# Peptides against a protein of PDB entry 2AUS, part 25

Target 1, 323 residues: chain A of PDB entry 2AUS
Amino acid sequence: ADIKREVIVKDDKAETNPKWGFPPDKRPIELHIQYGVINLDKPPGPTSHEVVAWIKRILNLEKAGHGGTLDPKVSGVLPVALERATRVVQALLPAGKEYVALMHLHGDVPEDKIRAVMKEFEGEIIQRPPLRSAVKRRLRTRKVYYIEILEIDGRDVLFRVGVEAGTYIRSLIHHIGLALGVGAHMAELRRTRSGPFKEDETLVTLHDLVDYYHFWKEDGIEEYIRKAIQPMEKAVEHLPKIWIKDSAVAAVAHGANLTVPGIVKLNAGIKKGDLVAIMTLKDELVALGKAMMSTQEMIERSKGIAVDVEKVFMPRDWYPKLW

## One batch from the design tools (peptide; aimed at target 1 S75 L102 R190 T192)

Design b2_p14_4_s3 (made by RFdiffusion4, then SolubleMPNN; from b2_p14_4, 9 letters changed)
Fold by OpenDDE base, seed 3:
Structure b2_p14_4_s3 (fold): chain B 323 residues (1-323), chain A 14 residues (1-14)
Amino acid sequence: as target 1 above (323 residues)
Amino acid sequence: SSAVERLRAARAAR
């Protein structure tokens, strides 16, 4: 999510009609909710599915989905996509995660040795998914992007860790404990980041959602519930983007693949096979899709399928049919 | 915010 992507302009003369679409900042409250994502502070205790069910009940929603399972005992950042935005969570599943973990060592280890060994776990590690995981229990590599030791108190090690999606912190701590020669277990875990969602002013509790919904419905005050819900576009902020002409928006919203002539600007470094967000010139999410070309091919070619459109989010009527 | 606290207090009094 911290990767600044260069924007390459392909058509510098492309304009957008201000009367078409609903930019994230201009959605009426009902529409904002329909295309919303909550940065939820998941409490410890409930499953991620129970929490999603509670949000649906609190906000009177038909559909919602979460941006990656937290275990019942794990608290912190759980993105919950609402209603028409529900499937935007597919952009968050492959996103990097950050955690704060408390590791308890099963023996005494000098602090310098703890620091040295934990530093060796930055980079590529080999993991096997736990038995409870729906994922096939094959050995796989995962990236640990960083380990930051926050505190060492005897046998208790508090640390921040940035990891590739589907890295098991419990397994990491187990392997650190083995490398230290004493063994270790995960005492506590909090998720502090899921892609673009972090611990910030947008983080809200279930209690906040109850109160804010009632301030809206009973007191006519929409401000709090509006601020508690992020636009679905936040959930794709970490993806490479392709911005399209107004004339291409309705076609993509109907499920047509994006062709090269429809591109106005795009991020650098798109590879064939990457998940990309197709955006309007007003930064509205039209669709998610698979890149069929690199950035370079999308610049050099005059024709062809640039993106295989996998999931449309934008309604078909927000932009006129111009074909 | 002090506004949220006032709204919560007004609600708890209903």
Scores: peptide ipSAE 0.031, ipTM 0.725, DockQ to the pose 0.031
OpenDDE base, seeds 1, 2, 4, 5: peptide ipSAE 0.018, 0.027, 0.031, 0.026; ipTM 0.642, 0.712, 0.721, 0.718

Design b2_p14_5 (made by RFdiffusion4)
Pose (drawn by RFdiffusion4):
Structure b2_p14_5 (pose): chain A 309 residues (1-127, 142-323), chain P 14 residues (1-14)
Amino acid sequence: ADIKREVIVKDDKAETNPKWGFPPDKRPIELHIQYGVINLDKPPGPTSHEVVAWIKRILNLEKAGHGGTLDPKVSGVLPVALERATRVVQALLPAGKEYVALMHLHGDVPEDKIRAVMKEFEGEIIQRKVYYIEILEIDGRDVLFRVGVEAGTYIRSLIHHIGLALGVGAHMAELRRTRSGPFKEDETLVTLHDLVDYYHFWKEDGIEEYIRKAIQPMEKAVEHLPKIWIKDSAVAAVAHGANLTVPGIVKLNAGIKKGDLVAIMTLKDELVALGKAMMSTQEMIERSKGIAVDVEKVFMPRDWYPKLW
Amino acid sequence: SLSEEILKERWEES
């Protein structure tokens, strides 16, 4: 997921006018929230659905959604997209996820076999692909390990299968998600407590600084997604519901294949929309016309890059 | 790491 993509510039002269839109990290606080995402450290106990409901109440929001469900007893990274950026969690499906898990073996197994068996579970699995498994600690029947997986991978099922392969059986004592696409345990990871307090600092004390840092621009959700940057003049057509045509492309990531989920970005690096690539990168460079992206969801409001009559 | 420390602390308390 976190492979740095090469950027290919087709129109080296394209410029963006500051009058239109906003750099993603410079939105007025209200707009920042309307188009924001929270990198939330979900506490054990509540369901993911319940956590989102609490967030809507705390931030007095109409809409919100999470990216990748965590079960009630699972803690960790839970991206929560807000308001107009609610659907941006779609961008996380192609990106992977990472967990730290505690596995309790129902029988004694030599460490040698445990490491050997765990390694064999990398690759593909049926319940999804397991990118990597790193054993952190093996203390008796307790195995602490870090695992990277494709989205929708049920870790409980993975541990169960490891138990079967070992014949002794296995139980998942605990699980914590450490990564969900570009969201990880860094300075943007916040708790529900921080969110409530920072909201009070803003609405009661008039200080926006803390609630601002607790909420990320929605563009964070597409950091690991192939991108196509378009001209200012092309943004309006897309923002108004048109698919993206090739003439509007300024630069794009290498490796885009037909059918790939892509992010359409302005030259300010704001998210305009998510869509499916109808052409490859090379075709987008060589061709002068045609639909480059079948737009599935538009995020940018019509007001930022307006059509003028 | 933070996650490893949290899980190990909870594991030791249990």

Design b2_p14_5_s1 (made by RFdiffusion4, then SolubleMPNN; from b2_p14_5, 11 letters changed)
Fold by OpenDDE base, seed 3:
Structure b2_p14_5_s1 (fold): chain B 323 residues (1-323), chain A 14 residues (1-14)
Amino acid sequence: as target 1 above (323 residues)
Amino acid sequence: SSAVERLRAARAAR
């Protein structure tokens, strides 16, 4: 999510009609909710599915989905996509995660040795998914992007860790404990980041959602519930983007693949096979899709399928049919 | 915010 992507302009003369679409900042409250994502502070205790069910009940929603399972005992950042935005969570599943973990060592280890060994776990590690995981229990590599030791108190090690999606912190701590020669277990875990969602002013509790919904419905005050819900576009902020002409928006919203002539600007470094967000010139999410070309091919070619459109989010009527 | 606290207090009094 911290990767600044260069924007390459392909058509510098492309304009957008201000009367078409609903930019994230201009959605009426009902529409904002329909295309919303909550940065939820998941409490410890409930499953991620129970929490999603509670949000649906609190906000009177038909559909919602979460941006990656937290275990019942794990608290912190759980993105919950609402209603028409529900499937935007597919952009968050492959996103990097950050955690704060408390590791308890099963023996005494000098602090310098703890620091040295934990530093060796930055980079590529080999993991096997736990038995409870729906994922096939094959050995796989995962990236640990960083380990930051926050505190060492005897046998208790508090640390921040940035990891590739589907890295098991419990397994990491187990392997650190083995490398230290004493063994270790995960005492506590909090998720502090899921892609673009972090611990910030947008983080809200279930209690906040109850109160804010009632301030809206009973007191006519929409401000709090509006601020508690992020636009679905936040959930794709970490993806490479392709911005399209107004004339291409309705076609993509109907499920047509994006062709090269429809591109106005795009991020650098798109590879064939990457998940990309197709955006309007007003930064509205039209669709998610698979890149069929690199950035370079999308610049050099005059024709062809640039993106295989996998999931449309934008309604078909927000932009006129111009074909 | 002090506004949220006032709204919560007004609600708890209903």
Scores: peptide ipSAE 0.031, ipTM 0.725, DockQ to the pose 0.032
OpenDDE base, seeds 1, 2, 4, 5: peptide ipSAE 0.018, 0.027, 0.031, 0.026; ipTM 0.642, 0.712, 0.721, 0.718

Design b2_p14_5_s3 (made by RFdiffusion4, then SolubleMPNN; from b2_p14_5, 9 letters changed)
Fold by OpenDDE base, seed 4:
Structure b2_p14_5_s3 (fold): chain B 323 residues (1-323), chain A 14 residues (1-14)
Amino acid sequence: as target 1 above (323 residues)
Amino acid sequence: SSAVERLRERRRAA
């Protein structure tokens, strides 16, 4: 998520009409909710689906979805996409995750050995999915990006871990315990990050949402509920982006594929097959799609399909048809 | 925020 991508400008003369669209910062509160994502602090106890159902009841919503399941016992960062933004969660499913975990060792191990062995688990690991996962129990590789030991207290090891999506921390801890020779189990787990969503000032509880919704509906104070909901564009910050001409927006919003002439600027390092976010020049999310060209091909070619549009978010009427 | 706490206190007192 933190990879700064270079922005390559293809058309430096492209302008945008300020009267068209609804930039993330200019949405009326009702529209902001319709295109919103909550950075929820999921409590321990409920399932991620139960929590989504509660949010729908609290905020009087028809639709919502979460950006990656947390186990009932696991707390922390659960992105919940609202209403028209619900489908943006698919951008968050493949995103990296961070956790703070408490590992309990089943025997005494010198601290130096704990540190050395845990460092060896940075990089590629082989995991078997747990029995309760909807995923086929095939061995799979997963990347551990980093392990940071926060505290060692006898047999209790508190650590931060950055991982590829679908890495099982419980399985990681089990393998660390085996490598240490004493065995280990996961005592506690909190998710501290899911792609662009982290523990920051945007993190809100279910209690906060109840209060903030009440302040809006009963007291006429929208400030708190507005701040508690992030624009859907936040949920795609970690994706490579392609910015398009105003003249291309309505076509893409109707489900047309993005062609090369519609591109104004794009991130470096896009590969064929990558999930990309198609943006307006006002940083509004138009659609998600699959790149059909590399960044280099999108620069060099004068024509062709740049992106196969898979999911439209923008309404068809925000930009005029210019064809 | 101290403002949220004040609004929560008002809601609990009502």
Scores: peptide ipSAE 0.089, ipTM 0.795, DockQ to the pose 0.034
OpenDDE base, seeds 1, 2, 3, 5: peptide ipSAE 0.024, 0.076, 0.030, 0.016; ipTM 0.656, 0.787, 0.707, 0.622

Design b2_p14_5_s4 (made by RFdiffusion4, then SolubleMPNN; from b2_p14_5, 9 letters changed)
Fold by OpenDDE base, seed 5:
Structure b2_p14_5_s4 (fold): chain B 323 residues (1-323), chain A 14 residues (1-14)
Amino acid sequence: as target 1 above (323 residues)
Amino acid sequence: SSAEEALRARRAAA
C-alpha cells in the first residue's frame, strides 16, 4: 500500500470539464454515503457478517460488504463498503494486512533465541489453511513482509506482523512455537491495517456511527457522518491507476473496455494481468479492470484494448456520451 | 498504537 508509483503523462494537454462528475470531496452527503467505505474498528465477539448487518441497520442501507473476514475474537480494521461502493472490497481482498498479535509460549525460552527464530519467519512461509476456511486445504506459500517484536515478558511475546493476504497468524504462531521447541498459541489478535485502511483518525466504532447518524437525521448536522465515511476511491489508493479523457469516461461507465487513445496518464510498473483502477482527471473511480497491456505498451501503442473492464462504479450520466 | 496498548493491558490483567 505504501509503494509510491511514478505517474507517466501521455497527454499533457488533456483538460477536464469542472461541471462533469462528482469529485470525492464534492459529493452531497447522500451521494457520499452511496459511494462510501467505513474504516470500522470491529469489536471482539461478533462475526464480520453480523457487524455488516448492524451497519446496514444503523445507516438504513440496502447493501454493504466487508474488505476481508475477521474471526469473531479478532478486533480492529474492517473496511465496510456501502451501497454502490459494495463491490470495491474486491480491491481490498488481495491487499496486504498488518496485525498486532500476542503469542503465548508453552515453555521458557531465552529472549535472544525468540528474536533469532522469529526473524527466520520473515519471507516466504508454507501454510495449510485452517479447517474452517472456505479455501481448499492445499499447502500454499505466503509472504511475511516483516516481524517486529514489540515486547517480550517471560512466555508472552507481543509482535507486529505484515503479511500477504490470506496468511494465517494462528498458523504462523504455531510454527514459531514448534521452531522454538516448546510450542505456542495465539492468545490475542488485532488487525491494524488492511491495504490503505489503518488505525488513524478515520477509524470509527459502531457506537460512533449510531451517534453520527443521529446528529445528521435529528439535528441536521452532517459533518460527523461525512467524516466517518471515506470515499470509495480510498479503497483503491493502493492499486495502479490509469487516468482517462473526459470523452472516454461515459463509454467505460457503460461497460466498454478502455482503449489506448483514452489514456491521459498512468502509473509506472503496470503488468499485463494486474488489477487496475480507471480514474477520471478529477480522481473519481470509474471502474476496476484487468490490464491487457504493460505501462510501456500503453505508452508506445496508438490503439488496442488497454484494460478489460470488470466492474463499473460510476453512474452512466455523470459524464456526457461523446461517441 | 491503540492495539499495542490494549494487548499489553490484557497481558497485565491475565
Scores: peptide ipSAE 0.030, ipTM 0.696, DockQ to the pose 0.855
OpenDDE base, seeds 1, 2, 3, 4: peptide ipSAE 0.025, 0.027, 0.027, 0.030; ipTM 0.670, 0.677, 0.693, 0.701; seed 1 fails the geometry check

Design b2_p14_6 (made by RFdiffusion4)
Pose (drawn by RFdiffusion4):
Structure b2_p14_6 (pose): chain A 309 residues (1-127, 142-323), chain P 14 residues (1-14)
Amino acid sequence: ADIKREVIVKDDKAETNPKWGFPPDKRPIELHIQYGVINLDKPPGPTSHEVVAWIKRILNLEKAGHGGTLDPKVSGVLPVALERATRVVQALLPAGKEYVALMHLHGDVPEDKIRAVMKEFEGEIIQRKVYYIEILEIDGRDVLFRVGVEAGTYIRSLIHHIGLALGVGAHMAELRRTRSGPFKEDETLVTLHDLVDYYHFWKEDGIEEYIRKAIQPMEKAVEHLPKIWIKDSAVAAVAHGANLTVPGIVKLNAGIKKGDLVAIMTLKDELVALGKAMMSTQEMIERSKGIAVDVEKVFMPRDWYPKLW
Amino acid sequence: EDKVKERWEKFEAE
């Protein structure tokens, strides 16, 4: 997921006018929230659905959604997209996820076999692909390990299968998600308590600084997604519902294949929309016309890059 | 409580 993509510039002269839109980190606080995402450290106990409901009540929001469900007892990274950016969590499906898990073996097994068996579970699995498994600690029947997986991978099922492969059986004592695409345990990871308090600092004390840092621009959700940057003049057509045509492309990531989910970005690096690539990177460079991206969801409002009549 | 986080932090501290 976190492979740095090469950027290929097709139009080296394209410039963006600061009158239109906003750099993503410079939106007025209300707009910042309308188009924001929270990197929330989900506490054990509530369902992911319940956590989102609490967030909507705390922030007095109309809409919100999470990216990748965590079960009630699972803690950790739960990206919660807000308001107009609610559907941006779609961008996380192609990105991977990482967990730290505690596995309790129902029988005694030599560490040698435990490490050997856990290694064999990398690659593919049926229940999804397991990118990596790193054993952190093996204390008797308790195994603490870090695992990176494809989205939708049920870790409980993975541990159960490891138990079968060892014959002694296994139980997942606890699970914490440490990564969900670009969201990880860094300075942007906030708790529900921080969110409530920072909201009070803003609505009661008039200080926007803390609630601002607790909420990330929606562009954060597409950090690991292939991107196509378009001219200012092309943003309006897309923002108004048209698919993206090749003439509007200024630069793009290498490795884009037909059918790939892509993010259409302005030259300010704002998220315009998510869509499916109808062409490859090379075809987008060589061709002068045609539909480059079948737009699935538009995020940018029509007001930022307006059509003028 | 998030016991796995505490145990993991301890491991990382070593």

Design b2_p14_6_s1 (made by RFdiffusion4, then SolubleMPNN; from b2_p14_6, 8 letters changed)
Fold by OpenDDE base, seed 5:
Structure b2_p14_6_s1 (fold): chain B 323 residues (1-323), chain A 14 residues (1-14)
Amino acid sequence: as target 1 above (323 residues)
Amino acid sequence: MDRVRERAEALRAR
């Protein structure tokens, strides 16, 4: 999410019709919910699946999905994609995560040694997935992007950690405890970030959602429920983007692959095989797909398949068929 | 930040 991506313009004369589509800021409340993502503050206790089931009951929804499991005891940032946006969670699964953790040491260790050893766990670590994970129990490398010690109080170490997707903080704390020679366990864990979703003004509780839905349905006040739900486009802010001509939107919305002539502008640094977001010139998400070319190939070539379209989000009727 | 610190403090007070 923090990677600034350069935007390369391929067609500087491309215009968009303001009458076509529904930009993220101009959706009627019912349509905003259908294409929404909640930045949920998951409470400790329930499973991520139970929380998704409660949101569906509170908001009277047919479908919803979460952007990556939090264990029952773990609180914090759980993106919940709603209705037609449900599959946007696939963009959040590979995204980096941040946590705040409380580690309890099983013996006394000097603070200087704690700081030195925890700094050695920045970078590449070898992990074994826990027995309870649906993931194959093969040893795998994971990146720890940063460790920031917030507080040391005797045997208790409060720290912030940025990690690659599917890094197990419980396993990290166990290995830190072994390296310190005294052992350690995870006392508390909170997720503070999942890709573009963080602890900010968009973070809402289950209680907030109950109240905000009531204000809309009983009092006619839509403002609170509108602010509590982010547009699905928020869930792809961390992906490389390709912006397309109005004439290409309906074809992609029908499941056609994106061809090079449809590209207006694109992010730098796209590689073949990358997950990319296909956007309108109004920053509406049309589809997710796999890049079949690099950014450089998409600039230099006049023809060919630029993106293999894997998942369409946009309705087929928001833009006219111009073929 | 504050909720994790408050929770860590509430756990230390037990």
Scores: peptide ipSAE 0.022, ipTM 0.675, DockQ to the pose 0.156
OpenDDE base, seeds 1, 2, 3, 4: peptide ipSAE 0.018, 0.018, 0.017, 0.019; ipTM 0.647, 0.650, 0.641, 0.649

Design b2_p14_6_s2 (made by RFdiffusion4, then SolubleMPNN; from b2_p14_6, 8 letters changed)
Fold by OpenDDE base, seed 3:
Structure b2_p14_6_s2 (fold): chain B 323 residues (1-323), chain A 14 residues (1-14)
Amino acid sequence: as target 1 above (323 residues)
Amino acid sequence: SDRVGERVRALEAR
């Protein structure tokens, strides 16, 4: 989300029909929910799965999924994709995460040494996933993007940490404690970011969702529940984007691969194998797919498969079939 | 209560 991606225009004359599709800001409330993602403030205590089940009950939904597990004791940013948007969480799984952690040291360490050693953990670290993880327990590298020490109070170290997806903060703290020579454990953890979802005005509690759903269903006030649910397009803001012609939308919505002639504009720096979001000219998410070409190849070539379409989100009828 | 969240907010308010 923080990377400004250059937009390269291939067709500056491409227009979009305002009567086709449902732009994120023009969805009726029911349709907005069907294509929604909640930036949930997960409380400590319940599992991420239990919280998803509660949201489904509160909002009377058939399907929902979360953008990456938080442990029961961990609070904070849990993106919950709703109904037809449920599978958009696949875009959030590889996204960077930020946490605020409280590390408790098992001995006294000078503050200067704490700061010096924690700074050495910026960059690549070696981790083994916990026994209870659904991930294979192989040794792997992970990136720590930054460590910001917020407070040091004797043996308690409060810090912000930006990490690659699937970095275990508990394991990081354990290794920091070993490097300090005294040992340490994770006392508390909050997730403050999951890709494009952060602590901001869009962050809502389960209580907020109860109240906002009540205001809609009983009082006819949709404003609160509308604001509490983000469009599914929010969940792909961090991905490289390819914007397509109106004439290509229905084909992609039917599961056809995106070919080069369908491209109107695209982000710079797409590599072969990247996960990309296929968008309409109205910034509607059509599909996720794997780039089969680089940005440069998509510019230079007149034909070929640009994106292997892996998951369609857009309904088949939002745009007319023009083939 | 989210003690970490409370502490973060208290630090950001300084």
Scores: peptide ipSAE 0.026, ipTM 0.731, DockQ to the pose 0.811
OpenDDE base, seeds 1, 2, 4, 5: peptide ipSAE 0.012, 0.012, 0.007, 0.019; ipTM 0.524, 0.563, 0.531, 0.642; seed 4 fails the geometry check

Design b2_p14_6_s3 (made by RFdiffusion4, then SolubleMPNN; from b2_p14_6, 8 letters changed)
Fold by OpenDDE base, seed 5:
Structure b2_p14_6_s3 (fold): chain B 323 residues (1-323), chain A 14 residues (1-14)
Amino acid sequence: as target 1 above (323 residues)
Amino acid sequence: MDRVRERARAIEAR
């Protein structure tokens, strides 16, 4: 999410019709909910699946999905994609995560040694997935992007950690405890970030959602529920983007692959095989797909399949068929 | 409230 991506313009004369589509800021409240993602503050206690089921009941929804499991005892940032946006969670699964963790040491260790050893765990670590994970129990490398010690209070170490997707903080703390020679366990854990979703003004509780839905349905006040739900486009802010001509939008919305002539602008650094977001010139998410070309190939070539379209989000009728 | 969140906020406020 923090990677600044350059935007390369391929067609500087491409215009968009303001009458077509529904930009993220101009959706009627019902349509905003249908294409929404909640930045939920998951409470400790319930499973991520139980919380999704509660949101569906509170908001009277048929479908919803979460952007990556939090254990029952773990609180914090759980993106919940709603209705037609439900599959946007696939963009959040590979995204980096941040946590605040409380580690309890099983013996006394000097603060200088704690700081030195924890700094050695920045970079590549070897992990074994826990017995309870649906993931194959093969040893795998994971990146720890940063470790920031917030407080040391005797045997209690509070720290912030940025990690690659599918890094187990419980396993990290166990290995830190072994390296310190005294052992350690994870006392508490909160997720503070999931890709573009953070602890900010968009973070809402289950209680907030109950109240905001009531204000809309009983009092006619839509403002609170509108602010509590982010547009689905928020869930793809961390992906490389390709912006397409209005004439290409309806074809992609029907499940056609994106061809090179449809590209108006694109992010630098796209590689073949990358997950990319296909956007309109109004920053509406049309589809997710796999890049079949690099950024350089999409600039240099006049024809060919640029993106293999894997998942369409946009309705087929928001833009006219121009073929 | 989550104790980790309360403790993290108490540190950021110092």
Scores: peptide ipSAE 0.018, ipTM 0.628, DockQ to the pose 0.831
OpenDDE base, seeds 1, 2, 3, 4: peptide ipSAE 0.011, 0.015, 0.016, 0.005; ipTM 0.576, 0.590, 0.587, 0.410

Design b2_p14_6_s4 (made by RFdiffusion4, then SolubleMPNN; from b2_p14_6, 7 letters changed)
Fold by OpenDDE base, seed 1:
Structure b2_p14_6_s4 (fold): chain B 323 residues (1-323), chain A 14 residues (1-14)
Amino acid sequence: as target 1 above (323 residues)
Amino acid sequence: MDRVKERVEAILAK
């Protein structure tokens, strides 16, 4: 998620009208909620779906969706996209995840051997999805980005792990236990990161949401509920971005594909087939789409479809129709 | 970091 992407400017003279759109910091509270994502601290016990249903009840919402399932027993970072932002979860599902896990070993192993073997699991691993997963049980590779051992207490190993989306930590721990020769199981698991969402000041509980909604509705205090909800643009921070002219915004908001003349600036390293965020010059999310060109092709070409628009978020009326 | 640490410390203290 922390990949610094260079920004290439294609049109340095492009200006934006400050009267058009609603930048994330300028949204009225009701509109902020309609385009919001909660960085929820999911409690252990409930399913991710039950928690989403509770958020909908607490905040009086029609629609919400989560940025990647946590098992009932697993706590921590669960991004919950609200109302008109619900479909932004498409950006979060493929995003890298971080966990803190407690592994219990089924025998005594010297600490030096634990450290050596766990380091060998950094990189590509072969996994079989669990029987209870909605995913077809095919062998697949997954990337472990890093393993950081936090503590070793006899047979208990506490570690931080960064992984590719859909890596099963329970399966990783099982394989580590096999490699150690004693066996192991996952005792505890917490998710500490889901793409751009981490354990920070934006992390809120279900109780926080109850209280903050009450302060808004009964006391007229919007500050707490405003801080508890992130703008949907947060959910795309990890994606490559393309910033477009004001004159292109309404067309894309109507579901038109982005053409090369509409591009003002873009991230380096976009490949054909990448999921990209189409942004205004005010950093408003217009749409998600599939890149039909590389960054280089978008610079060199004068015409053609740059992005196949898959999901529009921006209302059609925020920017004027200029065609 | 602090909430993870506190919760981990609470798990290890059991």
Scores: peptide ipSAE 0.016, ipTM 0.564, DockQ to the pose 0.144
OpenDDE base, seeds 2, 3, 4, 5: peptide ipSAE 0.015, 0.008, 0.016, 0.011; ipTM 0.595, 0.477, 0.610, 0.473

